# Peptides against a protein of PDB entry 5JXT: the designs that were tried, part 268

Target 1, 319 residues: chain A of PDB entry 5JXT
Amino acid sequence: SLLPKKEINVYIGMSEMQVKWYQKILEKDIDAVNGAGGKRESKTRLLNIVMQLRKCCNHPYLFEGAEPGPPYTTDEHLIYNAGKMVVLDKLLKRIQKQGSRVLIFSQMSRLLDILEDYCVFRGYKYCRIDGSTAHEDRIAAIDEYNKPGSDKFIFLLTTRAGGLGINLTTADIVILYDSDWNPQADLQAMDRAHRIGQTKQVVVYRFVTDNAIEEKVLERAAQKLRLDQLVIQQGRAQVAAKAAANKDELLSMIQHGAEKVFQTKGAFGTMAEKGSQLDDDDIDAILQAGETRTKELNARYEKLGIDDLQKFTSESAYE

## One batch from the design tools (peptide; made by RFdiffusion4, then SolubleMPNN)

Design b2_p29_2_s3 (from b2_p29_2, 14 letters changed)
Fold by OpenDDE base, seed 5:
Structure b2_p29_2_s3 (fold): chain B 319 residues (1-319), chain A 29 residues (1-29)
Amino acid sequence: as target 1 above (319 residues)
Amino acid sequence: DPVREQMEKELTKEELEDIVKSSKKFLEK
């Protein structure tokens, strides 16, 4: 029988570089961030800010010229300049040591490029599939990963490319490096490992940048998932209409953690204390805190009815 | 500010398309 998957949100502080870049994104459009543009601020402008902030949460090197150089060489800076990479680097060592194999999903193909550089730098054998991967190359990559005795430890996928019905049950760990706005896309990604043919306990780690826009992306995704579940259960097909973030919701997401980001000199949380020097106890503490916050998040939405979830604009999350 | 200029480089059309494709499902509902 297939074991239930274990899902853990892993809340990760920004590196010093991420904080600096996050500040610069907010400062660039400070009038929009402060809501001073009011009705004049285009939804497109707010979406651009959201997108830049999400890039920053993933890796600062997603910005042109952010990488330190010359020389432009892959080194430890690729890891310590992104909180998610610091945690990923420690988790992958544990995952490998336990004889597990891992799927890493992202929304951003350019983040997979960074993850390829990282895999090469650490000597991890990997496969890759994204939206540009030819059909034949996808089949070849899947077969290479799934073959008995495959030396491929990591499979790098865009969440959407992973959505293509592929079977990756030879992996038992799933890392969602970022989240889709549609929680169903992430579920479909998880279901590449968590399906018929899986023989191990599937564990899903969802990376979430703490005190940043990604917390609000996660909250909105969790809200939507619960709403979708309740709508299916209650047969109320009409309720599905309010899935788009309005301008005020986008503004609230952009503003989330912005004050603390502006006040912060250096990195956030465990990244401020230890940076890339996270030990095994620090990782255990992050995972334990993440498991607790995951339970709290789920418990918050499980208590809400359809009417509450429909009324639950981001404003009521601050009480 | 060179950092600002770099941040002003709009997401490549491909990145924008990937994020817009991910976000469109968030925005079109």
Scores: peptide ipSAE 0.008, ipTM 0.383, DockQ to the pose 0.042
Fold by OpenDDE base, seed 4:
Structure b2_p29_2_s3 (fold): chain B 319 residues (1-319), chain A 29 residues (1-29)
Amino acid sequence: as target 1 above (319 residues)
Amino acid sequence: DPVREQMEKELTKEELEDIVKSSKKFLEK
């Protein structure tokens, strides 16, 4: 029988470089934000801010001129300049040592480019599929990955491209490097490994930048998923589609952790204590803390009824 | 950008305005 998947949120601090870029993004938009001209920010400006903050949480090299160089050579700086890469690098070594195979999902194809450079640098054999991958090349990549005795350790996928009904049950580990705004897209990604034909315990690691916008994206995704489940269970399927997140929810997303980001000089969280020199005990501590916070997050939403979830503003998430 | 298009579909202008305004109030403190 298929074992239930284990889902763990992995809360990761920003590197010093990420903190500096996150501050700069917020500072640059302070003028747009301070409304000195009385003009309401355009939806486009706000989308740009949120996109820049999400890029920063993923990797600072997603910004033009952020990569150190010339020379533009892949080195250890690709890892230590992003908190998620530091954790990923240690986690992949453990996953490989245990004889597991891993799917890595991201929303950003440009992050997959960085992950390809990383795979080459570490000597990991990989496959890749994104939104631009031709249908024939997708089939070839899936077949190569699923082949008996395949040397392909990693499959790099964009979450949406991975959602296309493919079977990757030859992997038992799923890493969501970032989260979709639609929790169903992430579930569909997990279901590529967690499907009929899986013989192992599927473990899903969701990377979440701690004290940043991604934590609020996760909270909203969890809220939406729980609301959708309850609405389906109550036969009220028509009502759920209109629960637009309150304006104040999104407000709290960008505010979330921004105080700590501005007050902190240098790296955040686990990155502040040991930087890039995480050991196996540090990874175990991060995973254990993540498992605890994941249980707490789920327990908060499990206690809420439909009426509570519909009124749930981001301010009420901390009460 | 598919991520931007997704956010544009899922988030209203008002929701985005509030996200950014909250970031302001946070930086003004």
Scores: peptide ipSAE 0.096, ipTM 0.680, DockQ to the pose 0.281; fails the geometry check
Fold by OpenDDE base, seed 3:
Structure b2_p29_2_s3 (fold): chain B 319 residues (1-319), chain A 29 residues (1-29)
Amino acid sequence: as target 1 above (319 residues)
Amino acid sequence: DPVREQMEKELTKEELEDIVKSSKKFLEK
């Protein structure tokens, strides 16, 4: 029988470079971040800020002129300049040592480019599929990854490309490097490994930048998922599930952790304490803390009814 | 897709330099 998947949110501090870039993004539109634009602030402007903050949470090299150079060479700086890369680098060593194979999902094809450079730099053999990958090349990549005795350790996928019903049950670890606004897209990605034909315990690591916009993206996704579940259970019309974030919700998401980011000199949390020098105990502590916070997050939303979840989307803008 | 078009917009080097100049003024106050 297929074992239930284990899902763990991995809360990761920003690197010093990420903090600096996160501050810069907020400062560029400080009037919008402070709500000083009032009724004239466009939803599009707030969405732009959200997207830039999400890029920063993934990797600062997603911005033009952020990469150190010349010379523009792949080195340890690719890892230590992004908190998620520091954790990924340590986690992949463990996963490989355990004889596991891993799917890495992102919303951003440009992040997959960075992950390719990382794979080459570390000597990890990989496959890649994104939205631009030709149909024949997708089949070839899947077959190359799934073949008996495949030397391909990592499969890099955009979440949307992974949603296409492909079977990747030869992997038992799933890393969601970032989250979709639609929790169903992430579930569909997990179900590439967690389906009939899987023989191992599937473990899903969801990377979440701590004290940043990604926490609010995750909370919103959890709210939506619970609402979708209750709507299915109660047979009520899907009218509530289309709540596109309003301006006030987007503003609240942008403001989340902003004060602490402005006050921070250097990196956050374990990234400030250890940086790229994370050991096995540090990773275990991050995973254990993540497992606890994941249980707390789920328990918060499991107790809420449809009416409570609909109200919470309006009130969570002020907490 | 307006979200995709927004994802392709990067902060220019000039915009970043202006931000760094503005941040220094906030810390000196």
Scores: peptide ipSAE 0.014, ipTM 0.381, DockQ to the pose 0.111
Fold by OpenDDE base, seed 2:
Structure b2_p29_2_s3 (fold): chain B 319 residues (1-319), chain A 29 residues (1-29)
Amino acid sequence: as target 1 above (319 residues)
Amino acid sequence: DPVREQMEKELTKEELEDIVKSSKKFLEK
């Protein structure tokens, strides 16, 4: 029988470089952030801010001119300048020692480019699929990864490309490097490994930048998923259409952690205590803390009814 | 950008305004 998947949110602090870029993004568009002009900012401007904040949470080198150089060489700076990369680097070493194989999902193909550079730098054998990958090349990559005795340790995927019904049951670990706004897209990504033919316990690690926009993305995804489950259970198809993120939920997301980010000098959260020098005990502590917070988050939403979730979506529309 | 296209489809203008406004309250404290 297929074992149930284990999901763990991994809460990660920002590097000093990420904090500086996150502050710079908020400061540059502070007028759009403050509504000071009385003109309702365009949807486009707000989208751009949220996109830049999400890029910052993923990796600062997603910004033009952020990479240190010349020379533009891949080195340890690729890792220590992003909190998620520091945790990923330690986690992958553990996963490999366990004889596991891993799927890494991101929304951003440009982040997969950084992850390719990282894989080359660490000597990890990998496959890649994104939204631009030709159908034939996709089949070839899947077959190369899934073949008996494959030397490919990592599969890099965009979440969108992973949604296309691919079977990757030869992997038992899933890393969601970033989250989708639609929790169903992340579930579809997990289902690439958690499917008929899987023989191992599937473990899903969801990376979440702590005290930043990504926590609010996660909260919203959890709310939407719970609402979808309740709607399905009640047989009432009509309620699903109103679960679009309201304006105040998005506002709460950008505001979330921004005070702490502005007050922070240097590295943030888990990165502030030990920086890039995480040991195996630190990873165990991060995973245990993540497992606890994941259980608390789930327990919070499991107690909420449809009316409570509708109030959260409505009260966050009036404050 | 697929992330942008997804956000554009899933997020209303009002939702985005609120994301941005929430960031402001953190800058004003």
Scores: peptide ipSAE 0.118, ipTM 0.687, DockQ to the pose 0.319; fails the geometry check

Design b2_p29_2_s4 (from b2_p29_2, 15 letters changed)
Fold by OpenDDE base, seed 3:
Structure b2_p29_2_s4 (fold): chain B 319 residues (1-319), chain A 29 residues (1-29)
Amino acid sequence: as target 1 above (319 residues)
Amino acid sequence: DPVKEQMEKELSKEELEDIVKSSKKFLEK
């Protein structure tokens, strides 16, 4: 029988470079971040800030002129300048040693470009599919990954391309490098490994930048997922239509952790303490803390009714 | 449910179009 998926949110501190870029993004639009634009502030402007902050949480090199150079060479800087890459780099070594194979999903094709450079740099054999990949090339990549005795360790996918009805049950580990605004997209992506034909325990690691917008993206996704489940159970189809964040919700998401980011003169959390020197014990601690916070998050939303879930509780941007 | 699939597609398209439009405008300024 197919074992249930284990899902663990992996909360990761920003690198020093990410903190600096996160500050710059907030400072550039500080009037919007402070809500000074009022009714005149466009939803589009807030969405742009959200997207830049999410790019920062993924990797600073998603910004023009952020990569150190010339010369533009792939080196350890590709890893240590992004908290998620530091954790990924350690986690992939463990996954490989365990004889597992891994799907890595992102919303951002440009992040997959960085992950390709990383794979080449570390000598990981990989496949890639994104929205631009031709149909024939998608089939070829899937077949190459799934073949018996495949030497391809990693499959890089955009979440949406991974949402296509493909079977990747030859992988047992899923890394969601970032999250979709629609939790169903992430579920559809991870179900590429968690399908009939899977023989191993599927483990899903969801990377979440701690003290940043991604925590609010995750909370909103969990809220939506629970709401969708309750709507399905109660037959109330009309409630699902308000899925787009309003301006106040977007503003609250942008403001989350912003004060602490402005006060920070380095990296966050374990990244401040250890940086690129994370060991196996540090990874175990991060995973254990993540498992605890994941259980707490799920337990919070499982107790909420439809009426409670429709009220986006902007918990104070100051906690 | 075809209505759910359509809503999931529309949300994904609108979010994508907004992301693409916003990213272009940020690079041009």
Scores: peptide ipSAE 0.015, ipTM 0.429, DockQ to the pose 0.050
Fold by OpenDDE base, seed 4:
Structure b2_p29_2_s4 (fold): chain B 319 residues (1-319), chain A 29 residues (1-29)
Amino acid sequence: as target 1 above (319 residues)
Amino acid sequence: DPVKEQMEKELSKEELEDIVKSSKKFLEK
């Protein structure tokens, strides 16, 4: 029988470089962030800020001129300059030692380019599929990964390309390197490993930059998923149409953790104490803390009714 | 930026309706 998937949010701090870039993004658009101009900021401007902040949470090298060089060589800087890469590097070593195989999903094809460089640097054999991958090449990559005795450890996928009905039940670990605004896209990605033909316990690790915009992306995704479930149960299809992100929600997302980021010198959270030198005990602590916070998050949303879930006010996440 | 265009679309009314429709079809199977 298929075992239920285990989902764990992995809350990760930013590197010093990420904090610096996150501050720079907020400072560049500080008038939009503070609402100080009395002019209601354009939805487009807010979406641009959100996009840059999400790039920063993924990897600072997603910005032009962020990579140190010349020379532009892949080395340890690719890892230590991004909190998610530091955790990923340790987690992949553990996953490999366990004889597991892993799907890594991202929204950003350019992040998959960084992950390819990382795989080459660490000597991990991988497959890749994104939105630009030809149909024949997708089939070939899936077949190569799923072969009995395949030496391919990692499959790199964009979340949307991975959502397209493919079977990857030869993997038992799923890493969501970032989250979709649509929780159904992430579920569809997980269902590539968690389906008929899976023989192992599927574990899903969702990477979340702590005290940053990604925490609000996660909260909103959880809220939306719960709302969708309740709407389906109540047969009230009309209720879902009202929850379009208003400008004030986008502003609240941008402002979330911004004060803490401005006040912080150097690395954030788990990255502040040990930086890139995480040991196995640090990873266990991060995973345990993540499992606790995941249970707490789920328990919050399970108690909320439809009327409560329609009111995305910044205040209701902390009561 | 395809991710930006996706975010702009996913924050529109229409994709919420398509997700609800797709989710209904999956539960009715």
Scores: peptide ipSAE 0.081, ipTM 0.542, DockQ to the pose 0.121; fails the geometry check
Fold by OpenDDE base, seed 2:
Structure b2_p29_2_s4 (fold): chain B 319 residues (1-319), chain A 29 residues (1-29)
Amino acid sequence: as target 1 above (319 residues)
Amino acid sequence: DPVKEQMEKELSKEELEDIVKSSKKFLEK
């Protein structure tokens, strides 16, 4: 029988470089962030701010001119300048040592480029699929990864490319490097490993930048998923269409952690205590804390009814 | 940008305005 998947949110702090870039993004658009102009900022401007904040949470080298150089060489700076990379680097060593194989999902193909450079730098064998990958190349990559005795440890995928119904049950670990606004897209990504033919316990690690926009993206995704489940259970197909996040929900997301980020002069959260020098005990502590917070988050939403979730989506619209 | 296009589909203008305003309240404290 297929074992239930284990899902763990991994809460990660920002590097000093990420904090500086996150502050710069908020400062550059402070008028759009404060609402001071009375002019309803264009949807496009707000989308751009949220996109830059999400890029910052993923890796600062997603910004032009952020990479240190010349010389432009891949080195340890690729890892220590992003909190998610520091945790990923330690977690992948553990995953490899236990004889597991891993799917890494991101929304951003440009982040997969950074992850390719990282894989080359660490000597990890990998496959890649994104939205631009030709159908034939996609089949070839899947077949190479799934081959009996494959030396391919990592599969790098965009969440959208992973959604195409592919079978990757030869992996037992899933890393969601970032989250989708649609929780169903992340579930579809997990289902690449968690399906008929899987023989191992599937573990899903969801990376979440703590005290930043991604924590609010996660909260919204959990709310939407719970609402979708309740609507399905009640047979009320009509209610699902109206749960577009409201304007105030999005504001709460951008504002979330911004004060704490501005007050921070260095590395943030888990990165402030040990920086890039995380040991195996630190990773265990991060995973245990993440498991606890994941249970608390789920328990919070499991107690909410449809009316409570609708109020939560409406009250976040009036604050 | 596929992520931007997805956010544009999943998020209303009002939702995005609220994300951005919430960031401001954190800057004003």
Scores: peptide ipSAE 0.127, ipTM 0.691, DockQ to the pose 0.322; fails the geometry check
Fold by OpenDDE base, seed 5:
Structure b2_p29_2_s4 (fold): chain B 319 residues (1-319), chain A 29 residues (1-29)
Amino acid sequence: as target 1 above (319 residues)
Amino acid sequence: DPVKEQMEKELSKEELEDIVKSSKKFLEK
């Protein structure tokens, strides 16, 4: 029988480099951010800001000229300059030691390029699929990963490409390196490992940059998922159409953590205290804190009715 | 950019304006 999946949000502080880039992104478009120009900023300009903030949360090397060099050599800097990579590096060692195999999902194919460099640097054997991967190469990568006795430890996937009905039940760990705005896309990604034919407990680790835009992406995704569930349960298909995020929800998202980012002269949270020197106890503490916050987040939304979820999309903007 | 295209489909202009305005208030302190 298929065991229920365990989902844990892993809340991760930004590295010093990420904080500096996050500040620069906000400062560069401060006029678009402050509305000082009286002209309503174009949707495109705002999308660009949010996109850059999400790139920063993933890895600062997604920006041109962010990587130290020349020479451009993959080294420990690839890890310590991104909070998610520091946690990933420790978590993958644990996952490998326990004899698990892992799917890593991202929205960003360019982040998969960084993860390939990381896999090569650490000597992890991997497969990759993204949106540009040819159909024949996708089949070959899936077959190579799923074959009995496969030495491929990691499968790198874009969430959308990995969502295409493939079976990856030979993995038991799923890492969502970032989140989709549509929670159904992430669920479809998890369901590559959590399907008929899975023999192990599937564990999903969702990486979330703490005190940043990604927490609000997560909150909105949780609200939308709960609303979709309630609409299905109540047979009220017409209510689902208004679940386009309100302008005010998005405002709460960029405001979230921005004050802390500007007040911080260095790395955040565990990254400020220990940086790349996270030990196994620190990882256990992060996972335990994440499990607690995940339960609290779920419990918050489980208590809300359809009308409350529709109001929270409006009230979180007035504080 | 597929991520941008996704955000364009899922986020209204009004939503994006509010996201950006909220970030501003923290830069003025």
Scores: peptide ipSAE 0.179, ipTM 0.723, DockQ to the pose 0.311; fails the geometry check

